# Ledger of designs, part 126: peptides against a protein of PDB entry 5CWW

Target 1, 194 residues: chain A of PDB entry 5CWW
Amino acid sequence: VPKLQGPFDFDLNPEDEQDDEVELKDIYVIGEKPRVADLMRGEEEELEMMKEDQHNGLSLNIICLLSTSGQVKICLDIDGVEAQWLPPRSKNKRLFAPPPEPPSLLTFQTFDTLKPAEVTPDGWPMFSEDATSPYSFYVTHPAGITYISLTPWVFRLESELQSDSEAGTEFRIDLLAKGQGSERDRIFTQTRTQ

## One batch from the design tools (peptide; made by RFdiffusion4, then SolubleMPNN)

Design b2_p30_4_s1 (from b2_p30_4, 13 letters changed)
Fold by OpenDDE base, seed 4:
Structure b2_p30_4_s1 (fold): chain B 194 residues (1-194), chain A 30 residues (1-30)
Amino acid sequence: as target 1 above (194 residues)
Amino acid sequence: SLRTAPLDLEALARKLAALAERRRAERLAA
């Protein structure tokens, strides 16, 4: 039986986001792509293909969280959260091992998809995939549909994670984080019929 | 305009850089 994973700790959450104010409505997970190093043990030919495919995905899981207010939080799984299964009910003693520290998700970006006036108590925003790109998706709400793309930073971040150069890595990542965020485009707005 | 919440980007960069370093070390040890 799959073990329910969580709670997750959100690292680097915005200070103004009290956990109590953000009701999550949906989760969208973008699975990691294989790391080049993991492929190096195999076919050299796949390594060449991966170098040529400038569009190799991020070697981190991306967890997108969607609130009732239409806020999207983009989190990175730095620790590599794996699927956990319930251990077989071994009768062995409740050694109160301190609960393992909940896995932390690194908050990369937080942004709104709705204007304050569009937020409704009955609003139920949802994620949907983009079949054309693993790093693009839609947020659907009764007020409208927003296209999101992580492509402006995902590939650049992966290049830093794969870089053999230690020099300037933090600086380049800082520039990446400060630079182009996720693409956000409202593709449809529901006109209030007067 | 839609809002983007500010993050501690310096801390973010540091943590990601540390990950990159760990990955480099893993590649060098392999």
Scores: peptide ipSAE 0.544, ipTM 0.910, DockQ to the pose 0.793; fails the geometry check
Fold by OpenDDE base, seed 5:
Structure b2_p30_4_s1 (fold): chain B 194 residues (1-194), chain A 30 residues (1-30)
Amino acid sequence: as target 1 above (194 residues)
Amino acid sequence: SLRTAPLDLEALARKLAALAERRRAERLAA
């Protein structure tokens, strides 16, 4: 039986955002790509095929959260949340195991897709995938459609996660985080018919 | 312009750097 996972704690949530104030409407998950070390355990032929896809995706799950206001929160699963199954009913449940700490998601970025004037109480923003890129997606709202791409940072972050050099890693990641965020492009805006 | 909410980027960088370090250690132990 699958174990219900959650609630998730959001680590490094923006100071001005209380989780209680954000009504989530949709979730979009970008699954992690295999780590190079995990690939090395596979057949040599599969390694060659993956080397050709020079842009190894992020070896972290990305959890995108969408609020009613069109706010997108990009979270990283640093802990590697795996599918959990209910333990078999073994009689020897050590009753006193401390409750497992809830999994935490690291907030990497938070941004709006809607202007304040476009936010409606009955708005139902939704994620949809981009079939051409695993790290791009759309946010659809009655006010319009916004294209989002994580490509400006995903590959560089993965490069740091795979780096054998400890020197300057934190600095480079800091620059990455401060640099160009996710690409946002409003590809369609609904004209308010008066 | 669409807003981006500020976060503690320094703390973010530290946590991700720690992850990178952990992964390096895992690779070296294998």
Scores: peptide ipSAE 0.544, ipTM 0.910, DockQ to the pose 0.778; fails the geometry check
Fold by OpenDDE base, seed 2:
Structure b2_p30_4_s1 (fold): chain B 194 residues (1-194), chain A 30 residues (1-30)
Amino acid sequence: as target 1 above (194 residues)
Amino acid sequence: SLRTAPLDLEALARKLAALAERRRAERLAA
């Protein structure tokens, strides 16, 4: 049985966003890709499979959060939260290990997918995958469908995480963060039939 | 235009750079 994980602490939340004001409706997780160093230890077969996919994905889990208002929060799992399974009911009342420190997620980006006029109290936006890319997805809402792609920054960030160069890393990451964020494209808008 | 919430990008860059450094250290120790 999977262990219930959370609560998560969010690091670098926007100052204007009181977490208490944002009702989350959906979560979309993009699993980390193996690190190059880990790949080199892996079987030759895994290396061959990854050579074909030249674009090694991010070696961090990406947690996408979606609010009722259509706000998307992109978070990075820097701590490497692994899926935890409930230990088999061992009869031994093991002493309550202190609850592990809640994992922290690093907020990378926050953006809207809906205009204020499109937000409804009963709105239920949802994530859906893009079968063509692991770093692209859709947000579906009654008002419309928005395509989102993380590709503008994911591969560049991974390059910095894998770089052997110490010089200028922070500067390049700062430029990356200040650069163009995730791609957003409204591919469908529902016209209210009055 | 759709809004983007401002983040402390400098703090973000520092944290990610620190992660990169930790990973470099791990690779060099291996």
Scores: peptide ipSAE 0.543, ipTM 0.909, DockQ to the pose 0.768
Fold by OpenDDE base, seed 3:
Structure b2_p30_4_s1 (fold): chain B 194 residues (1-194), chain A 30 residues (1-30)
Amino acid sequence: as target 1 above (194 residues)
Amino acid sequence: SLRTAPLDLEALARKLAALAERRRAERLAA
C-alpha cells in the first residue's frame, strides 16, 4: 500500500507568504526523466526511448502547486523523493524511528494566473495536462484558462546539470533563474455576463 | 500584469550549482 508522503517543506519560499494562509487546491507532478549516465548502464530499449525524445527532459521531479487564488508554485525535488510504502503490519513494536525529515522542495518560481478581481471564494482552479508537451499544462478556472509552459528554462537547466564544465555553472544558473521564466498565456477568458 | 513573487535567486543558483557539482563528481568517480 502506498504511503501518503508529506508534509513537504518549501525551501526558498517567499518570506511574505505565510504558508498557513495559502490554501492549496491542486497538485501537478512532472516526473523526472532518467539521466543519460543512468541510461548508459541500462538496457538498449530505454536508450532508444530517450533518443526519440529529442528534448532531454529535466532529471528532477517538478511539483506544481495551485492555490485557491490561482497562484502557481513551481518546485524542484532536489533530494529525489521516492515512493514510500506502508511498513508491513508486523506486530513487533518497531522502535519508532524518528520521523524521517520531511522532504524539502526547492521553490523555483511563483506566479499568478488570475487577476485579483477574478479571484472568487468558491473558485476551484485545476491543473490539466497538455498532451502535446510533458512540460506544458493548463490552469482552468471559472474566469478563464491559462496556458503554462516550463520549456523556456527546463532544457537549459538540464544542460547545466549535465555539463562537464565546472567554471561559471552558478553564474549561468543565476542568469537562467533571472531570465525568462515560465511562459504564461491566457488562452480563454470567460466574459461575465452582467 | 500578473504578479510574480520574488525569490532569493542567489540562494537558488547556489543550491542548483551544488547539485550540478555533486553530479559531476559522481560521473568522474564512475
Scores: peptide ipSAE 0.544, ipTM 0.910, DockQ to the pose 0.749

Design b2_p30_4_s4 (from b2_p30_4, 12 letters changed)
Fold by OpenDDE base, seed 4:
Order: C-alpha cells, then sequence, then structure tokens
Structure b2_p30_4_s4 (fold): chain B 194 residues (1-194), chain A 30 residues (1-30)
C-alpha cells in the first residue's frame, strides 16, 4: 500500500500566510530531470539527448500548489521525496518513536493569479500544462487564464546546482531569492457582460 | 497589479545555499 505522503511541512511560508486559511484546490508537479550520473548507465546516445535536455531542466522536483483564491505556491522538493511504501507492519510499535518528520517542501515563491474582486466562493482554479515547456503552465479560472513560467530562475538555480565552483554561490543564490523571477501574465480575462 | 506574497528572503537564500553545497559535496564524493 503506498504510504500517503503528507501533510507536507513547509519549511518556509509567506510571512502573511496563515496555514489554516489556505484551501488547496490543485497540485501541479514538475518532475526533476534525471541527474547525469544516473544517466551514465544508459546508452551514450540517450545520455547526449538528455544532456541537451538537461540544460533546460532542474534537478529538483517542483511542487506547485493552487488555492481557491487563485494563489500559487511554488515549492521545491529539496529532500528528494520518493514514493514511500508503508513499512511492513513490523510488530514492534515503537510507540515512542517521534513520528517521522513529514517531508519538507521549501516554499520558493507565492503569488496571486486573481485580483481580490475576481475571487469567488465557487471559484475553482486549475492548473494546466504548457506543451512547449515543462517549466511553464497555466492557471485557469472562470475570471481568466494566467500564464506562469518558472524558466527565468530554474535555469539559474540549476546552474548553481551543477556548479563545481564555490566562488560567488552565496551571492548568486541571494540574488535568486530576492528576484525569484517567475513570469506571470494574464493572457485572458473574462469580460462580465453586464 | 497582482500581489506577490513576501517571504523571508534571507532564510530562502540560506536554504538554497545549503542545498547547492550539499549537491556539490555529493558530486565530489562520487
Amino acid sequence: as target 1 above (194 residues)
Amino acid sequence: SLRTAPIDVEKLAQKLTELVERRRAERLAE
């Protein structure tokens, strides 16, 4: 039986976010690109194709969370959460083992896709993929459609994750954290026919 | 304009740096 992974603990949340107020409606997962070392077991041709594809990928899972209000939370799986199976019922209920710490997600960015006036009680925003990029997607709501792209910072973060140089890492990461740099564009707005 | 929620940027930067350093150490140990 697959272990129900969750609830996720968020290592970082927005300063103004109350955990109890966010009703999640959808989840969008961008799977990590395989590490080059893991690909070395494959055929050389597959390795080259994957290297070219890796230049545009992140070696981390990205978990996008969408609330009823159209708020998007971009989280990074820094621990590499793998699908855990329920441990076989070993009879020794270590009753006193602290529950394993829930897998932590690092909140990278949180932003709205709807204006306050567009939020409705019956609103059901949903994610949809962008076929042109694994790091771009749409948030669809009755009020409109918002395009989101993570590409601006994903590339930079992956560059740091693959860098063998320690020089300037802290500075570049600080710039990433400050800038965050996700694109967010309203591509469609439903005009209320008054 | 659409809102972006404020976060603890310093903490985020720290966590990302730790991740980068960990990944580097893992690669160098292989």
Scores: peptide ipSAE 0.605, ipTM 0.937, DockQ to the pose 0.788; fails the geometry check
Fold by OpenDDE base, seed 5:
Structure b2_p30_4_s4 (fold): chain B 194 residues (1-194), chain A 30 residues (1-30)
Amino acid sequence: as target 1 above (194 residues)
Amino acid sequence: SLRTAPIDVEKLAQKLTELVERRRAERLAE
């Protein structure tokens, strides 16, 4: 039986967000790339890895949340919610195992894709993938289409996650956290024909 | 301009650093 993933606790919500006020409309998940060490066990997978080598993906799941207002929240699955199959019910129900803490998502970045004047009560923003990049996507709303790319920071974060040296890690992570360099470009705006 | 919501950057950096350190420790233990 797959473990029910969720509800997720959000760590580091924006200071101005009240959790109860954000109506989520869509979710976009960018799955973690398997660790190179796990891929090396199969001979045939070596050839596919070489082609993907240029954009080493993040060894974390990224969960993007989209509100009705067009706000995007980029969350990192730091707990590594693997599809944990429930261990077979071995007979010894240790009665006193504290309920597993719900998986936490680390909020990395939150930003708007719509101007306040573009937000409508009946708005239906949606995610769509970018076929050319696993870490880029679009937010489509009747008011317009916004291109988002996580590529500017994903590689840097992965580099830190794979680093064998502690030297400079804190500094580079601090810069990454301060920079939050997701690209956000409005590629189309629907002109209201008056 | 489109807004970016303010976050506690110091706390974010701390959490990410802890994650990096944890992952490093896990790799070194294998």
Scores: peptide ipSAE 0.604, ipTM 0.937, DockQ to the pose 0.771
Fold by OpenDDE base, seed 3:
Structure b2_p30_4_s4 (fold): chain B 194 residues (1-194), chain A 30 residues (1-30)
Amino acid sequence: as target 1 above (194 residues)
Amino acid sequence: SLRTAPIDVEKLAQKLTELVERRRAERLAE
């Protein structure tokens, strides 16, 4: 029986965010790229295509959350939420393993896609994928469409995750955290024809 | 301009560094 995953605890929520005030409307998950070692069992052609994609991928799941106000929260699955199966009820050992701590998502970035004047009570923002990049997506709202790209920091973070050297890691991660590097561009704005 | 919410950058950097170190240790143990 698959173990029910969730709810997730959020680490590093924005200081002004009250958990009860943010109504989530949509979730967008960017799955981790498979390890090259797991791909070695496949056909060579799939390996070459995936190698090119892996060089630009992240070995972590990314969870994007979208609120009614058009706020996007980018979270990293640091613990690696693997599909946990309920251990078979072995009758005897009621080892009360402390309930595994709920998986924590690390909040990497939070940003708005709508101006305050564009937020409507009946507004329903939604995610949509970008067919050209697995780490880019759109936020669609009646007021407009915003393009989001995580590519700039995803590449840098993966480089650190694959690094065999500790030299300079702390410095580069500090720069990554300060810059946060997500692209955010309004590509379309709906002009209300009066 | 659209707002970006403030975050504890130092804590974020710490958590990411710990992750990198953990992943490195796991690879070296295999």
Scores: peptide ipSAE 0.604, ipTM 0.937, DockQ to the pose 0.800
Fold by OpenDDE base, seed 2:
Structure b2_p30_4_s4 (fold): chain B 194 residues (1-194), chain A 30 residues (1-30)
Amino acid sequence: as target 1 above (194 residues)
Amino acid sequence: SLRTAPIDVEKLAQKLTELVERRRAERLAE
């Protein structure tokens, strides 16, 4: 049984976010691209299909958090939280190793999917996947549906993570941090029937 | 227009740079 990992510490929060004010309603995880070495254990045909997909992935887990207000927080798993299996219940009281420090998530971006007038106290926003892209998803709410795509910055970040050259890294990362480049499109708005 | 929350861009850039440098060092050590 996979161990539920958490709580997470956030290394960075938006300047305007007080941790106590955000009620989370949903979570969406985009798993990291598997390492080429791990794929080499599969059948050769599956390897070729996965190689094409490998060029388009991020070597970090992305954790998306959704609040009651329709705010999306995009976090990066910097520490590489590996799925820990629950150790077999060996009855031996092995000395409680100090609980490992909770893994830290880096807040990359925070944005709204709802206008203030669309936010309701009983609102139930939810994530749903885009079957056509692993780095795109939808936020559904009674007021409307918003398409989100992380593809623009995911590719750029991965190129830096795989780069063998230090030249220009700081400059390109600075541009990435300033731009953040997520696409956000309202694809449906519910008209309040009068 | 939908709002984007302001972040400490300088800290974000620093953390991402540190990550990139760490990953590079790990790959070069293999």
Scores: peptide ipSAE 0.604, ipTM 0.937, DockQ to the pose 0.752

Design b2_p30_5_s1
Fold by OpenDDE base, seed 1:
Structure b2_p30_5_s1 (fold): chain B 194 residues (1-194), chain A 30 residues (1-30)
Amino acid sequence: as target 1 above (194 residues)
Amino acid sequence: SEEEKRKARLEALKKALEKHRESRVRKFTD
């Protein structure tokens, strides 16, 4: 029986946000894509199909968290979803290895999709997919709709993860971390007709 | 190994994100 995944620990939470204060309303997961190295071990036919898909996605799971306030937190699953199997109930008191620590999520970016004045106590923002891009999505709230794209950094990050060159890697990764990161665009705002 | 290289890059990412933590939070007005 597969072990239930979660809870996740969050690394690099914003200092000002006590983890306890953020009420999550929605979660959006972008599944990892196979690593090129893993594909090289597969059947030649799968390699040809993936070579044609010039834009291989990120080899890490991306977990997007959405709060009541419209705050989005983009997290990376660095540890990967290892299929944790429940230890066989063997009666033998094998020293239960301490349960593996829950996977830690690395916070890549946090951003608001709502103005403070748009936040309502009963607000229920939701994620929705963008059919045109696996790394883009929408945040819908009664106050407005925000388009989010992870493409500005996802492909660059994957390129660094797959690069055989060690030269300049740290510098390029630093640039990724320093950059603006995700695209955010309010595409619709509900005008309160007074 | 390739796996060690990957791990090192992920660790570098973690460190870089920590270094730039404040810049990774954007308010609506930003």
Scores: peptide ipSAE 0.575, ipTM 0.934, DockQ to the pose 0.769; fails the geometry check
Fold by OpenDDE base, seed 3:
Structure b2_p30_5_s1 (fold): chain B 194 residues (1-194), chain A 30 residues (1-30)
Amino acid sequence: as target 1 above (194 residues)
Amino acid sequence: SEEEKRKARLEALKKALEKHRESRVRKFTD
């Protein structure tokens, strides 16, 4: 299992989010799907079964971060968690190898799942999976449950990453960045019984 | 190379997200 060893440098945090003020409560990781080009070295039959599953996957790890306030940050691992094999204990300490730069996480989207009035000091929001889709999940809080789906953009992004055509690629990527991105739907709200 | 193309696309994504950073934050009321 490639150990996602932090720390992650968050590239493109919103300017107003001082990193120090966001208390993270939960993390949800969606593992990358193998690239078709990498699978082409294997047997053809396994390739066809994997192609159907790959058509809906992303060849990047997705890291979802959940704060105490119910804010979700969707991050992409652009550098790829290359399995940093623990440097072999070989004695030749390359003294001057710059410390491996921590993997940079690219913030794709940030959104709230709670109203300001629903945020409580004792509130403990958590992620839970959707068994029907690897790219959909829930945020559960005492105030309510929010459904989240990354499917609106994941497939489109992967299509751009795998495209052989350079024509219009930058334009389509710009459209992805401008779009609403993830689906967010409050499916349950707890009525405060007086 | 295919890897160079992929890298270029990821860089383009990074630049696009930087350009549209403010629009990538959604409040509950939005």
Scores: peptide ipSAE 0.573, ipTM 0.934, DockQ to the pose 0.768; fails the geometry check
Fold by OpenDDE base, seed 4:
Structure b2_p30_5_s1 (fold): chain B 194 residues (1-194), chain A 30 residues (1-30)
Amino acid sequence: as target 1 above (194 residues)
Amino acid sequence: SEEEKRKARLEALKKALEKHRESRVRKFTD
């Protein structure tokens, strides 16, 4: 598991959400798929991945953040987490290596999974995977379960990232940014037994 | 280069998301 080391700088936090006030409860990471250009260097692995995944996944890491309030933030790692090999514990603290700039996470989308009335101070929402899709997951909370799918935009984004054509790219990316983005569906609501 | 193109597209995405920041936040009632 690549250790996401260090503070993430979140780019594009909603203006009204002071980052400091959001207590994160869980993180869900969807690992990047290798880029087609990178796969072409290894002929055999390409054929297996092309056969298994009818749809090439996103060549960016997706980092989903879940707050105590049930807010989900979908972030893209645009800088790419270079697998920082744990520097060998060589004792020489070269003090002066500038701290690696934290990877800039680009907030793609933010959405609530709970109503304000469902939010509790001791609430502990959690992510869980969807075994049927790498780009779908659940948020579970005592108040209910919400299904989330990134499928509506992930493949379109990857298509733009892999496109050889510059024509219309800016327009299509703008449309992608304007779109509804992720699917969100409350699949279960706990009835408050009075 | 392919890498330069990719970088440009990611920058375009960043700008687009910045432009549409408010529309990328959905409350439960939305």
Scores: peptide ipSAE 0.574, ipTM 0.934, DockQ to the pose 0.766; fails the geometry check
Fold by OpenDDE base, seed 2:
Structure b2_p30_5_s1 (fold): chain B 194 residues (1-194), chain A 30 residues (1-30)
Amino acid sequence: as target 1 above (194 residues)
Amino acid sequence: SEEEKRKARLEALKKALEKHRESRVRKFTD
C-alpha cells in the first residue's frame, strides 16, 4: 500500500462542512493503475492482456476518508502525489526548490453510512476490503455494515481521461459529476433487541 | 500534448464537481 504522507489540501469540500469538526477514524487508499499510454511503452503482450481487461483501473490514486460519524469522503489525487512523494531520484536536491505545493485532493463524493441515531461518540467505523474488487469495500460499524463500490464511475472516468476524442468530453464529464456516483448499500443492520 | 489534454479533462472534472457540489453530498436517507 503506497504510504501517502500528508499534508493534503482538500478541494471541493461541501460548503456546509465546517472543516474543523470532522474527526477521521480510518483511511482507505486505492493506488493508481498505469495509464494505457504508459503501458504502450511496455511489451505488446501485456498491452493485449490489459485491453482485454476492459476494467482497467483509474490512473489516479483514490483516497477514502472515514469520520467518526460514518461519513465517507472519496477523494482523487489529481496532482499524482505518489509521483511527487518519490524523492526525485536525481540526487541533486535543488536546495532552493520552492517547497513543493501541497498535493490537492479533489473531493469526488461525500456520503453517510450511518443514520444520525446510529452515530455514537465512541463509535469506531472502519474500512475493510472487498477481495473481489479493488474498487469496492465495506464500512463496518457496530450499528451495521455498508457496502461501497466505486465501479459505477471509476471506469467511466478513466475512459474519459484516456479518450482521444474531444467531442462530447465536457458533457460526459458533467454527467459523471452530477450522477449518483458510488454505489452504497447497507448489507447488515444490527438489531437492537430492546 | 496528451498530458495537456489529460490536464484539461481533470480541470473540466473539477469545474463540473464545483457546479454540482450539492449533488455530491449524499445523506443516509438520500
Scores: peptide ipSAE 0.573, ipTM 0.933, DockQ to the pose 0.750

Design b2_p30_5_s2
Fold by OpenDDE base, seed 5:
Order: structure tokens, then C-alpha cells, then sequence
Structure b2_p30_5_s2 (fold): chain B 194 residues (1-194), chain A 30 residues (1-30)
């Protein structure tokens, strides 16, 4: 059974978001792609298959969080939290091991998928995958369906992480931070039948 | 060296996102 990774510390949450006020309803994880440098130590055949996938992936885990209000938070795992299996119930809980520092998540972007008038206390927004793209997904709610794509920034970010040139890196990273980030499109709106 | 470079870039990203924190929040109407 995969260990539930958590608690997470959120870095760069919006100042107005008291972490305690956001009721989370769903989580969507996009697993990291292996780094090219790590693959170069493997057999050549596995390298060729991974090269095609590597050019289109991010070498960081992406954690998407969905609140009851339909707010999506896109977070990056900058610490590289590997999927930890549930520690075997070793009877020796080393009582004295400091709790492992919770992984820090870097908030990349926050956005709403619902209008204020569409938010209900009993709302149940959920993530749904896009089978055609690992970096695209849907947020489904009784009020409507929103398409999300991370593709506008994922490739650019990975390119900066892999670049051998330090020239202009700070400028390009600043442009990533200023950019609109994720694509967000409401593809269906439920008409309130009276 | 490569890991140190990666960490420097991640730190630069963190600082950039902090500078543009307000721009990283989008309401439905935005």
C-alpha cells in the first residue's frame, strides 16, 4: 500500500489563504519523469524509449489540490519526494527519530474553476484524467466541467532545469513566474433548470 | 555540480514566484 504522502508544507500560499480555511476535496498527482542524467547510467535501449518521453515531461512531481469551492492549487514537489511505501510496522517505532520533515510543496499557481454563485456547501468537485495527455485533466462539478492543461509551462520549466547555460536563466524563470501559467477552459456549464 | 545547479534554479523559481505571488492567483472571471 503506498504510504499516504503527508502532511505537506505549502510554500508560497496566497497570503489571503489561511491553509486551515481551505477544505480539500480531491488530489491529483502527476508523477515526475526521470532525469536524463539519471538515465545515462542505464542500458542504451531503455534510454531511447525514455528520450521521447523525457522531452515532454517534468522532472518534478506535480501535486494538484482541489477545494470544495472549486479552487485548484498547482504545487511542485521541489524536494523530490519518492513514493514511500508504508514503513513496515516495525515494532520499534524509533520514538526518538524526529518526525521526517514534511515535504515542502511550492505553490506554482492557484485558480478558481467555479463562479462564486456556483459554489455550494454540498459541492463535490473532482479531478478526472485526460487519457490523451498526462499534463491535462478535468475538474468536474455539478455546475460544470473545466479543462485544465499544464502544458504551457511544464516544458519551459523543464527546459530551464536541464539547461547547461546560466546566461539569461534568471530572466527566463522570472517570465515563467509572470506568465498566465496553466490553461483553464470551461467546456460545459450546467444550466440551472428552474 | 549538476545537482547544485538544479537547486539554484529551483531557488530562483521560488523567489520569482514570491515576487509575483498576486499574479499567480486567478479568479474565475480572470
Amino acid sequence: as target 1 above (194 residues)
Amino acid sequence: AEEEKRQRRLEALKKALERHREERVRKFTD
Scores: peptide ipSAE 0.572, ipTM 0.933, DockQ to the pose 0.755; fails the geometry check
Fold by OpenDDE base, seed 4:
Structure b2_p30_5_s2 (fold): chain B 194 residues (1-194), chain A 30 residues (1-30)
Amino acid sequence: as target 1 above (194 residues)
Amino acid sequence: AEEEKRQRRLEALKKALERHREERVRKFTD
């Protein structure tokens, strides 16, 4: 049985958001791509396929969180959460090792997908995949549909993580943090039929 | 060496995001 991973610690929540006030409705996970260094230890064939795909994915898991208010948090798993299996129910009361420190999620970006007037107490926004890109998805709500793309920063971030040059790395990472970040476009708005 | 380099970059990212925390929050109208 897979071990339920969580709770997650959020290191960079917005200052005004108390963690306890955000009711999460959905989670969307974009799995990490293998690192080039890890591929070099594997079969050469997988490395060649990754070189051809100009769209090398991020070597970090991305965890997207969606609140009832339609707020999206894009988080990076910097610790690399590996799938843990529940230890077999051995009858022996093995002293529960202190629960491992919850994995730290680094909030990369937070943004709203709903206007304040569109937020309803019974609203249930949900994530849906975009078949055209692993780093794009939709947020669907009765009030509308929002397209989100992480492509503007994912490739650049991975390039910095894999770079052999230390020169200018801090500066380029700072530019990534200052950048516009994710693309967000409302593609459909439901007109309230009067 | 490579892992240490990666960790340093992740720490740099964390610090950069912390410095720009307010800029990383976008309202609907933004």
Scores: peptide ipSAE 0.575, ipTM 0.934, DockQ to the pose 0.759; fails the geometry check
Fold by OpenDDE base, seed 3:
Structure b2_p30_5_s2 (fold): chain B 194 residues (1-194), chain A 30 residues (1-30)
Amino acid sequence: as target 1 above (194 residues)
Amino acid sequence: AEEEKRQRRLEALKKALERHREERVRKFTD
């Protein structure tokens, strides 16, 4: 039986947000791309097909969380959550193995997709995929639709993770942390018929 | 060596995000 993944610990949550105050409505997961170094020699054809995708993919899982207020939290799976199987019911419970620490998610960015006046108690925002890119998606709410793209930073982050050069790496990572991060564009706003 | 390099970069990212935590929150008007 597969082990249930979670709960997740969130690192770098906004200081003002207590975990109890954010009601999550939807989750969007972008799976990691395999690292070129992890690909076996016999998979050259898959490697060539993946080369174009690999140049634009991130070797970390991305977990996007959507609240009732239309707030999106972009999290990175730093620990690399793999599918875990429940250990066989062997009697030797290693009594002394500390419970595996819950996987930590690193909050990369938090942003609003709704104005305060658009937030409703019965609001149900949802994620929708962009069929043209795994790193782009929509947030749909009765008040409007917002396009999100992670492409401005995903490629740059992966380039830093894969780089053989250590020269300037710390500086470029600091620039990634200071940057605006994800693209956000409200593509549709529902006019309230007065 | 390669995995150690990767972990150092991930730790550098974590530290950078911590230093710029307030800048990583964007309101609708921002």
Scores: peptide ipSAE 0.571, ipTM 0.933, DockQ to the pose 0.764; fails the geometry check
Fold by OpenDDE base, seed 2:
Structure b2_p30_5_s2 (fold): chain B 194 residues (1-194), chain A 30 residues (1-30)
Amino acid sequence: as target 1 above (194 residues)
Amino acid sequence: AEEEKRQRRLEALKKALERHREERVRKFTD
């Protein structure tokens, strides 16, 4: 039986976001890719398949949250939530293990996909996948469609996580944090028929 | 050693994002 995951704690939420006011409408999860070091310990055949994927994915789970207002929050699972199976009901459940701390999600970026005038109380934005890239997706709303790509930072972040060199790592990580991060493009806007 | 290195980098990322928290929020017009 799979263990119930959550609740998640969100680290580094924007200061202006009152957590209580954000109504979430959709969630999009991008699963972690295995680390190169872990693959090198596997069979040679699995290693060849990953080399062909020119853009090695991030070795962290990415959780994207979408609000009614069309706000997207990109979160990183830095704790590495592994799929835990419920241990078989052995009779001797040690009663006194403190509840495990909930996994912490690190907020990497927050951005709007709707103009203030496009936000409606009955609006229902939704995620949809991009079949061409696991790190790209769409936000669909009656007012329009927005293309999102995480590719500008995902590769760079993974490169820093896997790098053998400590030289310049702090500087490059700081640049990642300062950068605009995700690509965001409104590809379609619904013409309001007046 | 490798896991410790990874953890240090993730911590550095957390600290960097914290320093630049306001810059990580983009409005539609930005």
Scores: peptide ipSAE 0.572, ipTM 0.933, DockQ to the pose 0.761; fails the geometry check

